# Peptides against a protein of PDB entry 6FRK, part 96

Target 1, 411 residues: chain A of PDB entry 6FRK
Amino acid sequence: NEEVLNAMLKEVCTALLEADVNIKLVKQLRENVKSAIDLEEMASGLNKRKMIQHAVFKELVKLVDPGVKAWTPTKGKQNVIMFVGLQGSGKTTTCSKLAYYYQRKGWKTCLICADTFRAGAFDQLKQNATKARIPFYGSYTEMDPVIIASEGVEKFKNENFEIIIVDTSGRHKQEDSLFEEMLQVANAIQPDNIVYVMDASIGQACEAQAKAFKDKVDVASVIVTKLDGHAKGGGALSAVAATKSPIIFIGTGEHIDDFEPFKTQPFISKLLGMGDIEGLIDKVNELKLDDNEALIEKLKHGQFTLRDMYEQFQNIMKMGPFSQILGMIPGFGTDFMSKGNEQESMARLKKLMTIMDSMNDQELDSTDGAKVFSKQPGRIQRVARGSGVSTRDVQELLTQYTKFAQMVKKM

## One batch from the design tools (peptide; made by RFdiffusion4, then SolubleMPNN)

Design b2_p14_8_s4 (from b2_p14_8, 7 letters changed)
Fold by OpenDDE base, seed 5:
Structure b2_p14_8_s4 (fold): chain B 411 residues (1-411), chain A 14 residues (1-14)
Amino acid sequence: as target 1 above (411 residues)
Amino acid sequence: DLELLKKILEELSE
């Protein structure tokens, strides 16, 4: 039993290391899991795998919890949020994502570019801000980030902005001069929150990087970026451990809406390859898909039409990036959809919907749509011509529909 | 609804 436990823990530890969890944290987790598992309960024939998974899950949840309440902006006040992080961490993009998030929540939000080191930093911020219709401040001529930050903060305070986001210079290396500049900016603007932005893809370097920032500036929040694709997110644990600060948001892609509030449970579930059931539920609820009582009732009766499938495809498309949705399903790893595959999958859905747009109500609303087409092959040819596809493409859609309808009948 | 969405997504991923 101890050998089996040790073998399973070794596999878990390997998987966590492959997920960029810091080796010290993995060791600590292993010890804590061993201490939390009652070996006597394991001997009783309980599902050892589930017990270990649960113990690992609990310990990972503890590692992501710094025991400090996340800072939240105060409505009707001027909240200054300073961003810090290395170049390439996604800091500038994340500033725009956070600004857009608060703007969508009805906050009067603005952006300040205090990055004087990177050529085109202000242009990049301006482009992002303009696309999102977010007010921005910066300079093409001022080289002192303290002056830019101070002037920008003062301007937007006087204009009664509620969320004032300050992007700072990101350098390629941890240089003392960068940290002194960040400290000078922080001292000048007196931010209500300092957000450290970390790239999850840097793996084992996350701890050292996060610590270096925390040792120089009062990091109070963490945002983890690049949790799309190959980044398994284990670096987030290192960031929390090093900064002793909560993760407040995660960046899950390149789009301005590829940004979500950090949720511990979904994140750990995803890290373990258990999927993000809660995040999927939340996204489904945000879409008000529950209002389709008619669909639920049909599903309960084992009825599924081509129209019902069309509506589900519309819902999937509304849920956002397909890769993120798949990454929320248990058993779909973060790597399942390469960036190329997402566009292809969305294009496939759009193609299927376009085929269905050429169907008539009798075809769409039939409880046996495939049989309607099989009985009258001329319908396939009509739909194919109407949608500009082959008869084979229509047959493939009908085959897929039949597969779904059979699954619904088994529910 | 979630189970259907999961199944749809599973099938679309294959």
Scores: peptide ipSAE 0.007, ipTM 0.432, DockQ to the pose 0.066
Fold by OpenDDE base, seed 4:
Structure b2_p14_8_s4 (fold): chain B 411 residues (1-411), chain A 14 residues (1-14)
Amino acid sequence: as target 1 above (411 residues)
Amino acid sequence: DLELLKKILEELSE
């Protein structure tokens, strides 16, 4: 039994190392899992694999929990959030994503570009902010980030902004001059939260980088970026361990909407290749999808209409990139949809919705929509003409609807 | 809802 346990733990440790989890954390996890597994309970016929998976899951959850409550902005107050991180970490993009997130939640948000080191930093921030309709501040002439940050914070405080995000200079290397600049900015603006932005793709370097920032500045929150790629996110555990600060958000792509609150269980589930069902649930719930209760009630009765299918397609489209949604489904790897296939899949969904936009209420609200069309073939021709598609395309949609309706009846 | 969404996504991915 101990040999089997050790063999399974070796596989888990290998998988965690391949997921960029720090070697020290993997060793600690191994010992903690060994200590948490009752060998006597393993003898009693519980699936050893499930027990080990559960123990590993629990220990990974503990590694992501720094035991410190995440800072949250206070409504009606001026919350200054300073971003720190290396160049290429996605820091500037993440500032815009966070601002957009809070703006969509009804917060009065703004962005300050205090990156004077990188040529075009302010133009990039301005472009992102303008596209998202987020107020911004910066300078093309001022070279002191302390002055820019102070003036920008003062301006937006006076204008009663609730979320004031300050983007700082990132450098390619940890330089003492960068840390001194960050300290000077932090001292001048006295941020309510300092967010360290970490690129998940840096793998085993995550610990050393996160530690270097925490040793110099009072990092209170972590945001992990580039979780849309091959980065399995194991570096996030290293960042939490090094900073003793919670992960508050994750960046899951290049789009401004590719940003979500960090959820421990979904993240660990995804890290273990179990899929992100809970993150999908949370994302679906956060969308405040109108009539979820009505849909659930219809599903309980085995009723599924073309309108219900249309609403589900709208929901899928609201969830963002199709590749991310598929990557949340257990057994669908992140690679299941190449970026090319994603656009094609979204175009296909949009085409299906356009066909349905040419349907009438009788067709959309029928509990047997396919039968309505089969009884009156002239409806297919009408819908095809109305949507600018072939009669075959409408028949394919009806075939797909019939498959879904049959699946719902079997639930 | 999620099981339905999952099934929809599975069928759309085929």
Scores: peptide ipSAE 0.018, ipTM 0.477, DockQ to the pose 0.066
Fold by OpenDDE base, seed 1:
Structure b2_p14_8_s4 (fold): chain B 411 residues (1-411), chain A 14 residues (1-14)
Amino acid sequence: as target 1 above (411 residues)
Amino acid sequence: DLELLKKILEELSE
């Protein structure tokens, strides 16, 4: 029934608006989805809900595709990447993340601080760069960003750097003086790519901001930041629409490793609350859990120890904010874990780990850890005393372990 | 790996 379709489309439109998708894009999407379904409804027997979901997914994929191939650096060449964006967009942090990303891939990467407007900008960049072991350039005395950028680019070109990232000044607003400065810097250094950094948390303002930058500076790439929190990423669609430039990376947290190449399918899946299984897999793989091969081999044999569980808890803690991880799992909507629940969940994990820290190697490495404790109840009392918890807390841990071990045996 | 992690996270969310 057309009424049922319209009701479902209204719910989808509401959800997209709540995901910070621009109202104009939502209206366009609605019309495109309606037209797509009206064409497909001639095919008898498909579940209308699945058809709508597929149509919505397909049209969202089109909205994040500007029809322009993303710029990629050329290996063995000098690639100058200029960053532009508002103050507070995460631009400086994103410069460091991108530099670190390329460095980890074996690119000779460097950073230039051409932000002369913000006090301590160079110290911040220097701190981030030093922590990541990335070469950097800047000045404490030069106030002209054009001079700093030009000297830094020349220096690093002469030293045969492959990736030369230039961080520019931001402003709180779209100011003509900012755009003039950006144009002067761009003209002086002749960047191979201009990256606009956008904060996803600004919601409906994303379009106007992205347009203001594109109208003044030849933005060729977009990086979206702050996709770790309540920002459902709908602003990214607005940025692509306004800049006509591809999203190349996303920032998924505050850590230098909370940075990933943009993937359309996972992003749209996450935007629709379907989870990001691929991003979770990539993040798990990036952790280079050297211990994971040994664990995988044990798991293939249906073996799971308390030590294996401890290592998995350590891995979860290394993956960053628990809310981000849950938001990547299908069925755990972004709304399921308030920030309060994250701290409580991390505290719970840490408590369980503290209990396990009081276990001995025989207990930790037993393929039937629960049976070791059941046969000798005095072990429970020892562990409880050692960790400062009740015997009940230890029994609850052993119950959880038994559940996991049973799940592993069914894999 | 992912399935184990999902199951761990599911049990921790309860």
Scores: peptide ipSAE 0.011, ipTM 0.476, DockQ to the pose 0.067
Fold by OpenDDE base, seed 2:
Structure b2_p14_8_s4 (fold): chain B 411 residues (1-411), chain A 14 residues (1-14)
Amino acid sequence: as target 1 above (411 residues)
Amino acid sequence: DLELLKKILEELSE
C-alpha cells in the first residue's frame, strides 16, 4: 500500500513539475499529502486514487490561498493602483485590461503611463486606452517616472477618478535601479494597492522573480498573465508562495476582454486536468445566451436545425480562442490543441458557416436538414456553387449536422 | 446548452 501510494505520488509530482510548479512546493505538497493520508483509511477499500486526488487538490488550494484578503477598491474614493513587473510580463496590457474591467463595472477609471524606459510605451498605452475610451496621462518629454506618476495621480484625483492605474517601467532582469525607481514612484504616489504582474510561461523562474519583487516593494496583489491553453499555470502557485499575496485576476489572452477575476477552485481543477466547468458556465452566461431560451426549449424537444448549429458556431467563435474553451472541458488535455490546430479549427468553423450562408430559410429551419438535401440533390449543387466549395464539402457539413442532431435527440 | 457545446467541441476536435 505504501509502494502504491509512493508510485501515485510520484506521478502526481511529475505532472505538477511538468505544470511548472516549483520543485520546493512539489516536495512540500508531497510531504503534506503523505501526512494527510491516513493509511488506515486507505485500508478501508476506498478508492485510493480519489483519496490521493482529493488530498492533492486540498493542498494545492492551500498553496493558492495566502490567508490574506485581497484588496478591493472603495466606491466613491480615489483608489491608486500601481503596477510592477518585468518587461514582457504583459504589465502594460494588463493595466489596460484592469482599467477596462473597472470601467465596464461603472467605475470612473483612468490610466497613467510612468514607463519612461521603453520607447513607445506611452504610444502603446494611449492606443489601448483610446480604443477602450479610457482617460489616460503620460508624457513624451518627461523622463522622470516620479514626476509623471505624481502629476498624473494629482490630475486624476482632482477630476474625482475612482480607479487610477499607474503603469511603471519594466526591465529584462532584476536590476537594483528598477527597484529604486519603483520605490520612488510608490513613495511619491502612495498607492492603495501594488500589483505584481507575472508571466506564467516563465516556469521555474516564477518563484525567484516574485520573491525579488516582494523583497523590494510591498506587493499586495498578483496578476498572472499568459494563462492561455498552453500555460499550465503552476507558476501562479510560486507567485503566491513567494509574495504571500493573493492572485486577483488572470490574463487569458491578448484581447482586452481576455481578463477575469481569479477563482481558486476552477484554477486548481484546470491545473490537475479536471477541466473548468464553472468557467465554461460563466463564459456561456456572459454571452447572454438568454436569447437562447428558444434554443433550449427546442433542444428539450429534440429539435435541432442547421440554423441552430450556425448560431452555436457563432457562439463558439464569440467565446474566444478555441484552445481555451477546450481546456475548460473535462478530459480535453491542454496539449490537445496546438496553435496550428486552433487556427485550423476556426478556419473549419468559418468554412462551415460560409456554406450555411448559401442555404435558404427552408434548408436552415428544417428539423431534418439532411433529408431536405437528400430529397433534392440539386440543393447541394446550388449551395456548393454559392459558397465556392465542393459538393463533398456540403455533404460533409450535412453529415456533421446529422451527428449533432442525433446527439441532441439523445439528450 | 453546456452539454451541447461540449459535444460540438468534441466533434470539432476530431
Scores: peptide ipSAE 0.016, ipTM 0.495, DockQ to the pose 0.070

## One batch from the design tools (peptide; made by RFdiffusion4, then SolubleMPNN)

Design b2_p15_1_s1 (from b2_p15_1, 8 letters changed)
Fold by OpenDDE base, seed 3:
Structure b2_p15_1_s1 (fold): chain B 411 residues (1-411), chain A 15 residues (1-15)
Amino acid sequence: as target 1 above (411 residues)
Amino acid sequence: DELLKLLKEILLELS
């Protein structure tokens, strides 16, 4: 029993290290899991694997809980949110994402660029803000970030903005001059929340980075970025441990809407490679697939048309980045698709849809679309010509459709 | 559940 426990814990510890979880946290977790597992209960015929997985899950949930309630903005008040973080952390992009998030929730939101160090910082913020229709403030001439931040905060307070987001200067490394500037800005504007933005892709460096910020400025919230790539998010645990501050949001891509509130359970499930079925269901439900009931009813009856396949392809395209959607499926890591493969998969999906756009209603709505084409091969040639593809490409699409239709008949 | 199974299989085939 102890050998089995140690073997399974070794596997989990390896997976956590591969997920960029700090080695100290992994060691601590291993000891905590060992202490929490009753070896006698493991002897009683309980599913040892499930017991260990549950114990690991529970300890990871504790590691991501700082024991401090996340700050939340108050409606009808001016809430000043100061962003801090290194260059390349996604801080400036995350300011825009957070602003857009609150704007979509009906908050009067604005952005301030107090980054005087980076050339083009204000232009970048202005571009992002303008694209999102978010009011912004900054200067091309003022070099003191304290003045810009103070003037911008005052302006937007006077205009009764509810969410006032201040983007500050970053640096390439932790520098005392950066922290002094951040402290001066914080003292001048007196933010209601200081958000540390961390790049998840820095792996084992997350602890040291997060600690350096917390030791100098009163970080109250963490946002983790770049969870769309190879970053499995283990660095987020290090950030929470170092800052003793909750993760409030995660950045899940490059788009302004690739931003979501942090959820502990889905995050830990993903970190363990258990997927995020709940988040997948939520994303499917957000599509307002009013036709989902009709489709579910068809699926229960073993019916699946080319139109039903087309609609599911549209749904998949609306769910967001393919890599993320796959990473929500249990047993699929976020690394299952490279960025190159994602673009290829999307291009393939669009090609398949373009072929189906050349089909007629009789072909699309047939309960046996493949049989319609097999009975009248001239349809394949028509569709191929209409979509600018080979007859082989149409046959490949019909083969895929047939595979899905056969699967639905077995459901 | 059936929709999720279908979406999973579509995603797998497209990957």
Scores: peptide ipSAE 0.241, ipTM 0.877, DockQ to the pose 0.064
Fold by OpenDDE base, seed 4:
Structure b2_p15_1_s1 (fold): chain B 411 residues (1-411), chain A 15 residues (1-15)
Amino acid sequence: as target 1 above (411 residues)
Amino acid sequence: DELLKLLKEILLELS
C-alpha cells in the first residue's frame, strides 16, 4: 500500500512540477498528503486514486489560501489601488482589465499612468482606457512617477472617483531603483491596496519574483496573468506562498474582458486536469439565454434544428477563448489547444455560421435540416453560392449537424 | 445539464 501511494504521489508530483508548481511546495505537499492519508482507510477498499486526488486537492486549496481575507473596495469611498510588477507581466493591460471590470459593475473608475520609464506607456494606457471609455491621467513631460501618481490621485479624489488604479513602472529585472520608485509612489499616494501582477508563464521563477516584490513592497493582493492555455498556473501557488497575499483576479487572454475573479476550487481543478465544470456553468448562465427553457425542452424531446445549432455557435463565441472553454472540460488540459489551433477553430466556427446565414427559415427551422437538403440538392448549391463556399463545405456542415442532432436524440 | 452536454460536444467537435 505504501509503495502504491508513493508511486501515485510521484505521478502527481511530476504533473505539478510540469504545471510550474515550485519544487519546495511540491515536496511539502507530498509530505502533507502522506500525513493526511490514513493508510488504514486505504485498506478498506475505497478507490485509492480518488482518495489521493482528494487529499492532493485539499492540500492545494490550502496552498492558495494565504489565511488572510482579500481586500475589497468600499462603495462610495475613494479606493486607491496601486499596481506593481515586472515589465511584460501584463501589468498595464491588467490595470485596464480591472478598471473595466469595476466600471461594468457600476463603479466610478479611473486609471493613472505613473510609468515614466517605458516609452509609450502612457500612449498604451490611453489607447486601452479610451477604447473602454475609462477616464485616465498621465503625463508626456513629467518624469517623476511620484508627482504623476500624486496629482492623478488628487485629481480623481476631488472628482469623487471610487476606484483609482495607479499603474507603475515595470522593469525587465528586479532593480533596486524600481523598488525605490514603488516605495516612493506608495508613500505618496497611500494606496488602500497594492496589487502584484505576475505572469504565470515564467514558471519556476514565480517564487523568487513574488518574494522580491513582497520583501520591498507591502503587497496585499496578487493578480495572475497569461492563464490562456500555455501556463497551467502552478506559479500562482508560489506567488501566494511568497507574498502571503490572496489571488484576487486572473487574466485569461488578451481582451479587456478576459479577466475574472479568482475562484480557488475551479483553479485547483484545472491545475489537476479535472476541468472547471462550475466555471463552465457560470459562463453558460452569464449568457442570459432567455430562450434556454425553450431549447432545454426541445433537447428533452430530441429536437435540434440548424437554427438551434447556430444559436449554440453564437453562445460558444460569447463564452470566450476556445482554449479556456476546453480547459474547463474534464480530461482536457489547459494546453489542449495551441494558439494556432484556437484561431483555426474560431475561423471554422465563423465559416459554419456564414454558411448558415445563407440558409432560409425552412432549412434552419426544420426538425431534420439534413433531410431537407438531401431531398433537394439544389439547396446545397444555393447555400454554397450564397456563402461563397464549396458544395462540399455545405455537406460537411450538414454532416456535423446530423451528428449533433443524433446526439440530442440520445439525450 | 442537457445544454451543457450539448455545448461540450460542440466544442469537442470544433476542436
Scores: peptide ipSAE 0.257, ipTM 0.880, DockQ to the pose 0.062
Fold by OpenDDE base, seed 5:
Structure b2_p15_1_s1 (fold): chain B 411 residues (1-411), chain A 15 residues (1-15)
Amino acid sequence: as target 1 above (411 residues)
Amino acid sequence: DELLKLLKEILLELS
């Protein structure tokens, strides 16, 4: 029994290390799991694998919980939120995402660019803010970030903004002057919340970087970015351990809406490769598929048209990045799709939809769309010409459709 | 359940 436990714990520990979980945290987890598992209960014939998995899951949930309640903005008050983080962490993009998130919830939100170090920082923030219709402040001439931050905060306080987000210069560990500047900004504006933005892709460096920020400023919240890439999110555990601060949001892509509140249970499930079936169900339900009942009824009867396939392609495009959706499926890690593969998959999907946009209602609504095209090959040539593709591309689409239609008939 | 299964298979085929 102890040998089986040790073997299973070794597999889990290896998977967590491959997920960029800090080696110290993995060792602590292994000890905690061993202490939590009664070997006598394992003798009683319970599924040893499930018991170990639940014990590991429970200990990972504890590692993500700093035991501190997340700061939340107060409605009808002026809430100043200062962002801090490394250069390239996605801090500026995350400021815009957070501003947009609160704006969509009916908060009066604004952005301040206090990054004077990076050339074009203000232009980048201005571009993002303008696209999202978020009010912004910054300077092309003022070089002191303390002045810009103070003036911007005062301006937006006087205009009764509820959410005032201050973006700061990205810092490196070796630049003490830049950490001093960050502290001067924090002292001048007296933020209600300081948010550390962490790139999940920096792996084992997460702990040391998060600690360096916490040692200089009172980091109260963490946002983890780039969870759409190869980052399995193990660095998030290191950030919580180092900052003793909750993860409040995650950045899940390059779009302004690729941003969600952090949920502990789904995150740990995904980290363990268990997927997030609940989150996948929630995303499907958010699509407000008015015809979802009608589609389910068709599927039960083994009916599936080219139009039904087109509608499912539209639904997939609305669910968000492919890498994330796949990463919600059990057995698919976040690493299953590279960013390059995601763009290729999206381009392939758009190409398939463009081919179907050249089909007529008789072709789209046929219960045997492939047979309609096989009986009249001139239809393939028409669709190919209409969509600017080869006849082979149309045949490949029809082959794909036939595969899905056969799957539905077996349901 | 059937819809999720279908969406899963579509995603897997496009990946």
Scores: peptide ipSAE 0.266, ipTM 0.885, DockQ to the pose 0.063
Fold by OpenDDE base, seed 2:
Structure b2_p15_1_s1 (fold): chain B 411 residues (1-411), chain A 15 residues (1-15)
Amino acid sequence: as target 1 above (411 residues)
Amino acid sequence: DELLKLLKEILLELS
């Protein structure tokens, strides 16, 4: 029993290390799991693998819980949120994502660019803010970030803004000068929350980076970025352990909407390769599928049309990046789709939709769309000409449709 | 959920 436990724990530890979980945390987790597993209960014929997975899951949930309640903005008050982090962490993009998130929730939100170190920082923030229709402040001439931050915070306080986000300068390395500047800005503006932005793709460096920030600046919240890449998010555990601060949001892509509140259970499930079925359900429900009662009723009756397939393709396109959606399915790792494959899959989906845009209502609404085309081959040629594709491409679409329609009939 | 099952299979065929 101990040998089996040790073998399974070795596999889990390897997978966690491959997920960029810090080696010290993996060692501690292994000890905690060994102490939590009763070897006598393992002898009773329970699925040893499930028991170990549950123990690992429980200990990982504890590692992402700092035991401190996350700061939340107060409605009708002026909430100053200061962002800190290294250059390239996604800090500036994350400021815009957070501002947009609160704006969409009906908060009076603004952005301040106090990054005087990076050339074009203000132009980048201005571009992002303008696209999102978020009010912004910054300077092309002022080089003191303390002055810019103070003036911007005062301006937006006087205009009764509720969420005032301050983007600060980053550096390529942990430099004392960066931390001194951050402290000067923090002392001047007296932020209600300091958010550390961490890039998940830096792997084992996450702990040392997060610790260096926490030792110098009173980090109260963490945002983890670049969880759309090969980073399985193990660095997030290191950030929580080092900062003793909760993860409040995650960045899941390059778009302004690729930003979500952190959920512990889905995150740990994904980290362990268990998928995120709950998050997939939430994404499907966020698609205001009020019109899906009719589809669900059709599916229950084993009915599936080309139009129903088209509508599902539209829904998939609205769910976000294909790689992320697949990564929510149990057994599909985040690495299952490269960025190149994702673009190809999206191009394929758009091509299929363009073919269907050349179909008529009789073809789209038929309960046996493939039979409509098989009975009158001239329809395939018409659709092919209308969509600018080969007759083979239309036949491949009909083959895919037939596969889905057969699956629905077996439901 | 039948819809989730369908969406999963569509996603798998597009991948």
Scores: peptide ipSAE 0.257, ipTM 0.883, DockQ to the pose 0.062

